Peptides against a protein of PDB entry 4Y8H. Designs and how they scored, part 33

Target 1, 222 residues: chain A of PDB entry 4Y8H
Amino acid sequence: TTIVGVKFNNGVVIAADTRSTQGPIVADKNCAKLHRISPKIWCAGAGTAADTEAVTQLIGSNIELHSLYTSREPRVVSALQMLKQHLFKYQGHIGAYLIVAGVDPTGSHLFSIHAHGSTDVGYYLSLGSGSLAAMAVLESHWKQDLTKEEAIKLASDAIQAGIWNDLGSGSNVDVCVMEIGKDAEYLRNYLTPNVREEKQKSYKFPRGTTAVLKESIVNICD

## One batch from the design tools (peptide; made by RFdiffusion4, then SolubleMPNN)

Design b2_p14_5_s2 (from b2_p14_5, 7 letters changed)
Fold by OpenDDE base, seed 3:
Structure b2_p14_5_s2 (fold): chain B 222 residues (1-222), chain A 14 residues (1-14)
Amino acid sequence: as target 1 above (222 residues)
Amino acid sequence: GVSFGGSTGWVGPS
């Protein structure tokens, strides 16, 4: 897995590859690793797919309830705290490594969470087996005051670095853009760099290429 | 779709 987050001047972008694995086997070529916690708070997950999905859904449900009770838009830090407490409670037995990002009334936020409940903050982050490949791109090209378009490009380039260089990453790039004052923009399969080209050779043999060696007509009608 | 028992890859350098 390769997941990244990048802050830009007016928001935050997260991105992920779309490969799921079971050991050495590709289980899903186009899995979704970006999860919605709330309309404006999204996360990218690495680790055990079931755990990342389950924990994000749980926190998403709780955040929704919290939002309803408080009549307030949910805050990214609230989601972060809930995730952190949950993961810490299970002492790393939940194999979820998350980049959590979003916009709220306090601004744009980008965090990471490890399975044991530790958290980090930064302007750019990467997690997963492809994180080093991604980080090489991020550290090389990140600058302050990125535009939305620059941030999307940077994030997608970082994911592609994982796709090309990490065995645990592959297929497509998913992106979610969370800009202040706007709805989140989820871009499923923003890039599809691994589209299989049509096989040049049709395995359909032209009629007549297989010589009929023996034709037996059995008349079954008496 | 989430594959049951699937991994999104090993997290970090093990």
Scores: peptide ipSAE 0.026, ipTM 0.638, DockQ to the pose 0.134; fails the geometry check
Fold by OpenDDE base, seed 5:
Order: C-alpha cells, then structure tokens, then sequence
Structure b2_p14_5_s2 (fold): chain B 222 residues (1-222), chain A 14 residues (1-14)
C-alpha cells in the first residue's frame, strides 16, 4: 500500500493506490483505500484492510451521531482523538495505519495514526509499504503554498512512485480533495496508469510453426 | 468491498 496526504493553500488532499494483497498474491486490483468518516473528513488506510474499514466506519458512525446531537460540524481533531483512543485501547492488535484529513470550521487538517495509537502531524505524510518511495517524491517536490492542482499532482506522483517501486502497491490512484468552503471531491480512479493497451500483436502462432524434431513415447507399464 | 484477510502491506515510517 501507498497512501499520502498533502496540505495545500486552501485545503488538503489524500491519495492511495488500489492494490490489495494476500501474501504474494494480488487479491484485488481496484481496492478502495479512501474512507469517508464524515462529508468533509476522509481517511486513507494501510495495514489490515478489514481493520481499517471497521475502525473508520465505527468512528464515522460516532461522529455522525455526535454531529446530529450537537448540531455542529464534525472536527478533524475529534475524529483523530476517537481513532487514537480506539487504536490505543487495542495496543496495536488492530492493524490500522491511517492518514486522516479534512476541513472543518477551524481550517484544514492532516494527521497520521499508527496502529498502537501514536499520532503525527505534518504538511505532507505517507504510510504503507510504498511510503518511502512516496516520501522520496514528496521530499523532492513539496513546497509551501501549494495550489490545489499542484497538491493533487504531487500526491498522485507520490502514489505512482509507490505503484512503480513497491511490490505491495499497484494499479490505480484514488484521490480525495477537501477544500475549505467546498464539498469533498472523491476522485475514484483518478489515474489508471496500468491500463493495458490493446495488444498490438498476437503471439499466437499457428500449429506447425515449430517443427517437432523428435518424439519419444516411453511406456511406463511395468 | 474489503476482502477479509487482505493486507495493504508493510507500513514504513511516515
């Protein structure tokens, strides 16, 4: 997995690859790793897919209830705290590594959470097996005061670095953009770099193309 | 949908 988050001048973008694996096997080529906690708060997940989905759904439900009862827009820090407390309670037994991002009345936010409940804050973050490949791109090209378009490009380039260089990452790039004062923009399959071009040539040779030089039939009947 | 038992791979440093 490669997941990233990038802050820009008026919001935050998160992105993810779409490969799911079971050991050495590609289980799903188009797995959705971006999860909605609330309309303006989204999460990217790495680790155990079931755990990331379950935790984000649980917190999402609780945030929704809280928002309804208080008549207040949910805050990213509230989601962060709930996620942190939940993961800490299970002491890393829930294999969820998350990048949490969103916009709320206090502004735009970007955080990461590790399975044991530790949290980080930054202008750009990466997690997953492809995180180092992604971080190489982020460190090389990140700058202050990114535009929305620059941030989307940077995030997508970072994910592609994971796709190309990490065995655990692959297929497509999903993006979610959360800009202040706007609805969240979920861009499923924003990039599909591995779409196979139509085969230009068929390598099916007609029978008889290769001459059989020798045939030996061995009877194994004792 | 989330496949049960699926992994997103090793988590490197953030």
Amino acid sequence: as target 1 above (222 residues)
Amino acid sequence: GVSFGGSTGWVGPS
Scores: peptide ipSAE 0.024, ipTM 0.632, DockQ to the pose 0.130
Fold by OpenDDE base, seed 1:
Structure b2_p14_5_s2 (fold): chain B 222 residues (1-222), chain A 14 residues (1-14)
Amino acid sequence: as target 1 above (222 residues)
Amino acid sequence: GVSFGGSTGWVGPS
């Protein structure tokens, strides 16, 4: 897995590859690793897919209830705190490693959470087996006051670094853009760099293409 | 932890 988050001047972008693996096997070529916690709070998940999905759904439900109860838009730090407490409670037994990002009335936010409940903050983050490949791109090209377009490009380039260099990453790039004052923009399969072109020729040969070189009939009735 | 019964992705530094 390669997941990244990048802050820009008016929001935050997260991105992920779409390869799911089970040992040496590619289980899914187009897995969705970006999860919605709330309309304007999204996360990218690495680790155990079932755990990342389950924990994000749980916190998403609780955030929705909290938002309804308080009549306030959900805050990224609230989601972060709920995730942190939940993961800490299970002491790393939930294999969820998350980049949590979003916009709320206090601004744009980007955090990471590890399975044991530790959290980090940054302007750019990467997690997963492809994180080093992604970070090489991020460290080389990140700058202050990125535009939305620059941030999307940087995030997608970082994911592609994982796709090309990490065995655990592959296929497509998913992106979610969360800009202040706008709806979140989920860009499923923003890039599909590994789409194989349709074969120009059919390898279905007509019957009779292979010559019969020898035939023998054996009678078994004796 | 990583479950081998489900889809997995490895974790690296942030």
Scores: peptide ipSAE 0.022, ipTM 0.602, DockQ to the pose 0.139
Fold by OpenDDE base, seed 2:
Structure b2_p14_5_s2 (fold): chain B 222 residues (1-222), chain A 14 residues (1-14)
Amino acid sequence: as target 1 above (222 residues)
Amino acid sequence: GVSFGGSTGWVGPS
């Protein structure tokens, strides 16, 4: 997995690859690793897919209830705290590594959470087996005061670095853009770099075609 | 190295 988050001037972008693996096997070529916690708070998950999905759904439900109770838009820090406490409670047995991002009345936010409940904050983050490949791109090209478009490009380039260089990452790039004052924009399969072109050659040999198993060209030098 | 508030997370199973 490769997941990233990038802050820009007016919001935050998260992105993920879409490969799911079971050991050496690709289980799903187009797995969704971006999860909605609330309309304006999204999470990217690495680690155990079932755990990342379950924890984000649980916190999403709790955030919704909290929002209804308080009559306030949910805050990213509230989601972070709930996730942190939940993961800490299970002492790392929940194999969830998360990038949590969003916009709320206090602004744009980007956090990471590890399985034991430790948290980090940054302007750009990467997690997963492809995180080093992604971080190489982020460290090389990140600058302050990114535009939305620059941030999307940077995030997508970072994910592609994971796709090309990490065995645990692959297929497509999903993106979610959370801009202040706007609805979240979920871009499923924003990039599809590995779409196999339809094999133009049908290898359907007509019935009766004998397969040439071996051709040896012997140069008879006179 | 992490610069300008960037962070690299766990390198583990995808």
Scores: peptide ipSAE 0.025, ipTM 0.558, DockQ to the pose 0.099; fails the geometry check

Design b2_p14_5_s3 (from b2_p14_5, 6 letters changed)
Fold by OpenDDE base, seed 2:
Structure b2_p14_5_s3 (fold): chain B 222 residues (1-222), chain A 14 residues (1-14)
Amino acid sequence: as target 1 above (222 residues)
Amino acid sequence: MVSFGGSGGGVGPS
């Protein structure tokens, strides 16, 4: 997995690759690693697929209830706190590594969470097996006061670095843009750089293509 | 187990 988050002048963007794996096997070529916690708070997940999905759904439900109870729009820090406390409670047994981002009445936010419940804050973040490939791009090209378009490009370039250089990452780039004063923009398959070409030849051969050189009937009945 | 690639901020299998 390669997941990234990048803050820009008026919001935050997160992006992810779309490969899931079972050891050396590609399980799904086009899975979704971006999850909605609330309308304006999204996360990207690495680690165990079921754990990342389940924990984000659980916290999403609790955030909705909290929002209704408080009569306030959900805050990214509330989601962060709920996630980290839940993950800490399970002592890293929930294999979820998350980049949590969003916009709320206090501004734009970008955080990361590890499976044991530690959290980080930054203007740009990467997680997953492709995180170093992504971080190389981020460290090379990040600047202050990015535009929305520059941030989307930077995030997508960082994900592509994971796609091309990390075995655990692949296929497509998903993006979610959360801008202050706007609805979240979820861009499923924003880039599809790995579309397979049509097969050039048929691998169906008529019977007899492989010659029978010898036939023997052996009676195995005692 | 289905994984989203490598775990966490580290390099390695998830």
Scores: peptide ipSAE 0.143, ipTM 0.737, DockQ to the pose 0.317; fails the geometry check
Fold by OpenDDE base, seed 5:
Structure b2_p14_5_s3 (fold): chain B 222 residues (1-222), chain A 14 residues (1-14)
Amino acid sequence: as target 1 above (222 residues)
Amino acid sequence: MVSFGGSGGGVGPS
C-alpha cells in the first residue's frame, strides 16, 4: 500500500493506490482504500483491510451520533481522538494505519495514526509499504502554499512512486480532495496508468496444431 | 488475511 496526504492553501488532499495483497498474491487490483468518516472527513488506510474498514466505519458512525448530539459539524480532531483511543485500547492488534484528513469549521487538517494509537501531524504524510517511495517524491517536490492542482499532482506522483517501486502497491490512483467551503471530491481511479493493451496474440490454437507423435493400444484384460 | 499491501509508516511487509 501507498497512501499519502498533502495540505494545500485551501484544504487537504489524500490519495491511495488500489492494490490489495495476500502475501505474494494480488488479491484485488482495484480495491478502494479511501474511506468516508463523514461528508468532509476522509481517511486512507493501510494494514489489515478488514480492520481498516471496520474501525473507520465504527468511528464514522460515532462521529455522526456525536454531530447530531452536539448539533455541530464533525471535527477532524474528534475523529482522530476516537480512532486513537480505540486503536490504543487494542494495543496494536487492530492492524489499521490511517491518514485522516478533512475540513471542518476550524479549518483543514491532516493527521496520521499508527495501529498502537500514536498520532502525527504534518503538511504532507505517507504510510504503507510504499511510504518511502512516496516520501522521496514528497520531500523532493513539496513546497509551502500549494494550489489544489499542485497538491493533487504531488499526491498522485507520490502514489505513482509507490505503484512503480513498491511490490505492495499497484494499479490505479484514487484521490479525495477536501477544500474549505466545498463538498468533498472523491476521484475514484483518478489515474489508471496500468491499463493492459489488447493481447497481440491468442493462445487458442486450432485443433491438430499438436501432432500425434505416437499411439499405442494396450489390452488391459490379458 | 487480506492486507492493504502496506503496514506502518516504514519499510515493512504490507
Scores: peptide ipSAE 0.136, ipTM 0.732, DockQ to the pose 0.326
Fold by OpenDDE base, seed 1:
Structure b2_p14_5_s3 (fold): chain B 222 residues (1-222), chain A 14 residues (1-14)
Amino acid sequence: as target 1 above (222 residues)
Amino acid sequence: MVSFGGSGGGVGPS
């Protein structure tokens, strides 16, 4: 997996690759690794697929309830706190590694969370097996005061570095853009750089293409 | 077990 987050002047972008694996096997070529916690708070997940999905759904539900009880829009720091406390409680047994990002009444936010409940903050972050490939791109091209378009490009280039250089990453680039004062923009398959060309020939041969060389009938009831 | 490829948080054991 390669997941990234990049802050820009008026918001935050997260991006992910779309490969899932089971050991050396590609389980799904086009899975979704971007999850909605709330309308304006999204996360990207690495680690155990079921754990990342389940924990983000659980916290998403609790954030919705909290929002209703407080009559306030959900805050990224509230989601961060709920996630880290939950993950810490399970001592890293929930294999979820998350980049959590969003916009709320306090501004734009970008955080990462590890399975044991540690958290980081930054203007750009990467996680997953492709994180070093992504970070090489981020460290080379990140600057302060990125535009939305520059941040999307930087994030997508960082994910592509994972796609091309990490065995655990592959296929497509998904993007979610969270800009202050706007709805979240989920860009499923924003880039599809691994489309296979059409098969040149059919491997359906006519019946009888393989000759019968020998036939024998054996009685088994003697 | 299906994983979102790799060792979770970064380079390392999956």
Scores: peptide ipSAE 0.149, ipTM 0.728, DockQ to the pose 0.291; fails the geometry check
Fold by OpenDDE base, seed 4:
Structure b2_p14_5_s3 (fold): chain B 222 residues (1-222), chain A 14 residues (1-14)
Amino acid sequence: as target 1 above (222 residues)
Amino acid sequence: MVSFGGSGGGVGPS
């Protein structure tokens, strides 16, 4: 997995690759790693797919209840704290590594969370097996006062670095943009750089192309 | 178990 977050002048962007794996096997070429916690708070997940999905749904539900109870729009730091405390409670057994980002009445925010409940803050972050490939791009091209378009490009370039250089990352780039004063913009398959070319040969043969050379019927219910 | 291609904050297992 490669997941990134990048702050820009009026918001935050997160991005992810779309490969899931089971050891050496590509399980899904186009999975979704961006999850909605609330309308304006999204996260990118690495680690165990089921754990990342389940924990974000749980905290999303609790954030909604908290928002209703407090009569306030949910804050990114509230989601961060709830995620942190939950993950810490389970001592890293919930294999969720998250980049949490969003906009709230206090501004734009970008955080990361590890499975044991540690958290980081930054203007740009990367997690997953492709994080170093992504970070190389981020460190090379990040600047202060990025525009929305520059941040989307930087995030997508960082994800592509993971796609091309990390075995655990691949296929497509998903993006979510959270700008102050706007709805979140979820861009599923923002880039699809790995579309397979049309196969030069068709292996659809007429029925009967393979001759039956021998048939035997064996009764196994003696 | 399906993994999002690497469990960890850095270079980690898939």
Scores: peptide ipSAE 0.143, ipTM 0.730, DockQ to the pose 0.320; fails the geometry check

Design b2_p14_5_s4 (from b2_p14_5, 7 letters changed)
Fold by OpenDDE base, seed 1:
Structure b2_p14_5_s4 (fold): chain B 222 residues (1-222), chain A 14 residues (1-14)
Amino acid sequence: as target 1 above (222 residues)
Amino acid sequence: GVSFGGVGGWVGPS
């Protein structure tokens, strides 16, 4: 997996690859690793797919209830705290590594969470087996005051670095853009760099293309 | 290392 987050001047973008693996096997070529916690708070997940999905759904439900109860828009730091406490409680047994990002009334936020409940904050983050490949791109090209378009490009380039260089990453690039004052923009399959061109020739040969070279009939009746 | 306020970590195959 390669997941990234990048802050820009008016929001935050997260991106992910779409390969799911079971050991040496590609289990899913187009897995969705971006999860919605709330309308304006999204996360990217690495680690155990079932755990990332389950924990994000749980916190998403709790955030929704909290939002309804308080009549307030959910805050990224609230989601972060709930995730952190939950993961810490299970002492790393939940194999969820998350980049959590979003916009709320306090601004734009970008955090990472590890399975044991530790958290980090940054202007750009990467996690997963492809994180080093992604970070090479991020460290090389990140600058202050990125535009939305620059941030999307940077994030997608970082994911592509994972796709091309990490065995655990592959296929497509998913992107979610969370800009202050706007709805979240989920861009499923924003890039599809590994689409195989349609075969120009059909390898379905007509019946009879293979010549019968030898035939033997054996009677089995006594 | 991470510069300019960035953070990254390798979390194994995923």
Scores: peptide ipSAE 0.023, ipTM 0.563, DockQ to the pose 0.092; fails the geometry check
Fold by OpenDDE base, seed 3:
Structure b2_p14_5_s4 (fold): chain B 222 residues (1-222), chain A 14 residues (1-14)
Amino acid sequence: as target 1 above (222 residues)
Amino acid sequence: GVSFGGVGGWVGPS
């Protein structure tokens, strides 16, 4: 897995690859690793896919209840704290490594969470087996005051670095853009760089291409 | 996950 987050001048973008693996086997070529916690708070997950999905759904439900109770838009930091406390409670047994990002009335936010409940903050983040490949791109090209378009490109380039260089990453790039004052923009399969091309030749030959030289019919039963 | 002295971390294949 390769997941990234990048802050830009008016929001935050997260991105992910779409390969799911079971050991050496590609289980799903186009899985979704971006999860909605709330309309304007999204999460990218690495580690155990079932755990990342389950924990984000649980926190999403709790955030919705909290939002209804408080009559306020949910805050990214609230989702972060709920995730952190939940993961810490289970002492790393929930294999969820998350990049949590979003916009709320206090601004745009980008965090990461590890399975034991530790958290980080930054202007750009990467997690997963492809994180080093992604971070190489991020460290090389990140700058202050990125535009939305620059941030999307940077995030996508970082994911592609994982796709091309990490065995655990592959297929497509998913993107979610969360800009202040706008609805979240979920771009499923924003890039599809691994579309299978047509084979140059067909192995289907017309009947009669090779002459039948001999045919024998053997009755096995008397 | 393992952090390499900066922002971000490494996890095994998924």
Scores: peptide ipSAE 0.020, ipTM 0.580, DockQ to the pose 0.119
Fold by OpenDDE base, seed 4:
Structure b2_p14_5_s4 (fold): chain B 222 residues (1-222), chain A 14 residues (1-14)
Amino acid sequence: as target 1 above (222 residues)
Amino acid sequence: GVSFGGVGGWVGPS
């Protein structure tokens, strides 16, 4: 997995690859790793897919209840605190590594959370097996006062670095843009760099194309 | 997390 977050002048963008793996097997070529906690707060998840999905859903539900009770828009720091407390309670046994980002009445925010419940803050972050590849791009090209378009490009380039250089990352780039004063923009399959070309040759051969030189039938039940 | 060039951080898989 490669997940990234990038702050820009008027908001925050998160992005992810779309490969899911089970050991050496590609389980899903187009999985969704970006999760909505609230309309303006989104999370990217790395680690155990079931854990990332479950924890984000749980916190999302609690944030919704809190928002309804207080009659206030949810804050990113509230989601962060709830996620942190939940993960810390399980002492790293929940395999969730999260980038949490969003906009609220206090501004735009970008955080990361580790499975043990530790948190980081920054203008750009990366997590997952492709995080080093992504961070190389981020550190090389990040600058202050990024525009929305520059941030989307930077985030997508960072994800592509993971796709090309990390075995655990692959297929497509998903993006979610959260700009102050606007609705969140979820861009599923923003980039699809690994579309298979049509095979030039058909490998479907009629039965009998290869001559049978010898046939032996062995009864395994004997 | 570790940052080298900018204000950011990374974490590898556990």
Scores: peptide ipSAE 0.019, ipTM 0.525, DockQ to the pose 0.090
Fold by OpenDDE base, seed 5:
Structure b2_p14_5_s4 (fold): chain B 222 residues (1-222), chain A 14 residues (1-14)
Amino acid sequence: as target 1 above (222 residues)
Amino acid sequence: GVSFGGVGGWVGPS
């Protein structure tokens, strides 16, 4: 997995690859790793797919209930706290590594959470087996005061670095953009760099292309 | 959606 988050001048973008693996096997070529916690708070997940989905759904449900009860828009820090407490309670047994991002009345936010409940904050973050490949791109090209378009490009380039260089990452790039004052923009399969090209050559050979060099008949006796 | 039983691999720093 490669997941990233990048803050820009008026919001935050998160992105992910779409490969799911089971050991050395590609289990799903187009797995969705971006999860909605609330309309304006999204999460990217790495680690155990079931755990990332379950924990984000649980917190999403609780955030929705809280929002309805208080008649207030949910805050990213509230989601962060709930996720942190939940993961800490299970002491790393929930294999969820998350980048949590969103916009709320206090502004735009970007956080990461590790399976044991530790949290980080930054202007750009990467997690997953492709995180180092992604971070190489982020470190090289990140600057202050990114535009929305620059941030989307940077995030997608970072994911592509994971796709090309990490065995655990692959296929497509998903993006979610959360800009202050706007609805979240979920861009499923924003990039599809591994679309299979039409075969230029057919490898179906007619009968007789290869001559039989030797034939041996073995009689099966009783 | 997320495939159950799938893994995103080892998580590096940052």
Scores: peptide ipSAE 0.022, ipTM 0.591, DockQ to the pose 0.150

Design b2_p14_7_s1
Fold by OpenDDE base, seed 3:
Structure b2_p14_7_s1 (fold): chain B 222 residues (1-222), chain A 14 residues (1-14)
Amino acid sequence: as target 1 above (222 residues)
Amino acid sequence: SAAEAARSKWSFGA
């Protein structure tokens, strides 16, 4: 997995690759690693896919209830606190590594969470097996005061570095843009750089290519 | 590409 987050002048962008693996096996070529916690708070997940999905849904439900109770839009720091307390309680046994980002009445925010419940803050972040490939791009091209377009490009270039250089990453780039004063923009398959070419040969042979040498009917029931 | 045609773009508000 390669997941990234990048802050820009008026918001935050997160991005992810779309490969799911089971050891050396590609389990899914186009999985979704971006999860909605609330309308304007999204996260990207690395680690155990079931855990990232289940934890984000649980906290998403609790954030909705909290928002209704307080009559306020949910805050990214509230989601962060709920996630970290839950993960810490399970002592890293819930294998969720998250980049959490969003916009709220206090502004735009970008955080990371590890499975043991530690949290970090930054203007740009990467997690997953492709995180070093992504970070090489981020460290080379990040600057202060990025525009929305520059941040989307930087995030997508960082994910592509994971796609090309990390065995655990692959296929497509998903993006979610959270800009202050706007709806969150989820861009599923923003880039699809790995469309498979048509196979040069078919395995559909004519009937009779393999001769039937013998046929027998055996009754196996008395 | 066929994969690009399958892109989904949507917005989520409050």
Scores: peptide ipSAE 0.015, ipTM 0.333, DockQ to the pose 0.031
Fold by OpenDDE base, seed 5:
Structure b2_p14_7_s1 (fold): chain B 222 residues (1-222), chain A 14 residues (1-14)
Amino acid sequence: as target 1 above (222 residues)
Amino acid sequence: SAAEAARSKWSFGA
């Protein structure tokens, strides 16, 4: 997995690759790794796929209830705190590594969470097996005061670094843009750099292509 | 499904 988050001047973008693996096997070529916690709060997940999905759904549900109870729009820091406390309670046994981002009445936010419940803050973040490949791109090209377009480009380039260089990452780039004053823009398969071309040849050979080299009839009944 | 649960998105260092 390669997941990234990048802050820009008026919001935050998160991006992810779309490969799911089971050891050395590609289980899904086009899985969704971006999850909605609330309409304007999204996360990207690495680690155990079931855990990332389940924990984000749980916190998403609780955030909605909290929002209704308080008559307030959900805040990214509330989601962060709830996720952190939940993950810490399970001492890393819930294998969720998350980049949490969003916009709320207090502004735009970008955080990361590790399975043991630690949290980080930054203007750009990467997690997953492709995180170093992504970070190489981020460290090379990140600057202050990115535009939306520059941030999307940077995030997508960072994910592509994972796609091309990390065995655990692959296929497509998903993006979610959360800009202040706008609805979240979920760009499923924003880039599809691995579309397979039409096969040049058919692998269906005529019958008889494999010659019978030897035949023997053995009577095995007494 | 349990099969979907077995899909991993590896984290670096995990």
Scores: peptide ipSAE 0.027, ipTM 0.545, DockQ to the pose 0.317
Fold by OpenDDE base, seed 2:
Structure b2_p14_7_s1 (fold): chain B 222 residues (1-222), chain A 14 residues (1-14)
Amino acid sequence: as target 1 above (222 residues)
Amino acid sequence: SAAEAARSKWSFGA
């Protein structure tokens, strides 16, 4: 997995690859790794697929209830706190590694969470097996005061670095843009750089294509 | 799904 987050002048972008693996096996070529916690708060997940999905759904439900109870729009820091406390409670046994991002009445936010419940803050972040490939791109090309378009490009370039260089990453780039004063823009398969060409030939041959050249019968009984 | 539960989205160092 390669997941990234990038802050820009008026919001935040997250992006992910779309490969799911079981050891050396590609289990899904086009899985979704971006999850909605609330309308304007999204996360990207690495680690155990079931855990990332389940924990984000659980916290999403609790955030909705909290929003209704407080009569306030959900805050990214509330989602962060709920996620980290839940993960810490389970002492890293819930295999969720998350980049959490969004916009709320206090502004735009970008955080990361590890399975043991530690959290980080930054203007750009990467997680997953492709995180070093992504970070090489981010460290080379990140600047302050990015535009929306520059941030989308930077995030997608960082994901592509994972796609090309990490065995755990592959296929497509998904993007979610959260801009202040706008609805979240979920761009499923924003890039599809690995479309397979049509097979040129069939591997089905008629019976008898390979001739029997010799036959021998050997008695193995005494 | 059970298949989804067995799928890993690898984390570096994990």
Scores: peptide ipSAE 0.025, ipTM 0.543, DockQ to the pose 0.301
Fold by OpenDDE base, seed 4:
Structure b2_p14_7_s1 (fold): chain B 222 residues (1-222), chain A 14 residues (1-14)
Amino acid sequence: as target 1 above (222 residues)
Amino acid sequence: SAAEAARSKWSFGA
């Protein structure tokens, strides 16, 4: 997995690759790694897919209840706190590594959470097996006061670094843009750089191309 | 889907 977050002048963008793995096996070539906690608060998840989905849904539900109870729009720091307390309670056994981002009445925010419940803050973040590949791009090209378009570009380039260089990352780039004063823009398959080309040759051979040299039928009951 | 839940997304250092 490669997940990133990048703050820009008026909001935050998160992005993810779309490969899911089971050890050395590609389980899904186009999975969704961006999760909605609330309309304007989204997460990117690495680690155990079930845990990332389940924990974000759980906190999303609790955030909705909290929002209703307090008569306030959900805050990213509230989601962060709920997530970290939950993860800390389970001492890393919930395998969720999250980049949490969003906009709320206090502004735009970008955080990361590790499975043991530690949290980080930054203007740009990366997690997952592709995090170093992504971070190399981020460190090379990040600047202050990014525009939305520059941040989307930077985030997508960072994800692509994971796609090309990390075994655990692949296929497509998903993006979610959260700009102050706007609805969140979830851009599923924002980039699809791995569309398979048409095969130059058909591998449909006539029947009998490979001869059967020997056949034996063994009765296992004799 | 249940199939999505069974998938892992490897995290660096995990």
Scores: peptide ipSAE 0.026, ipTM 0.549, DockQ to the pose 0.305

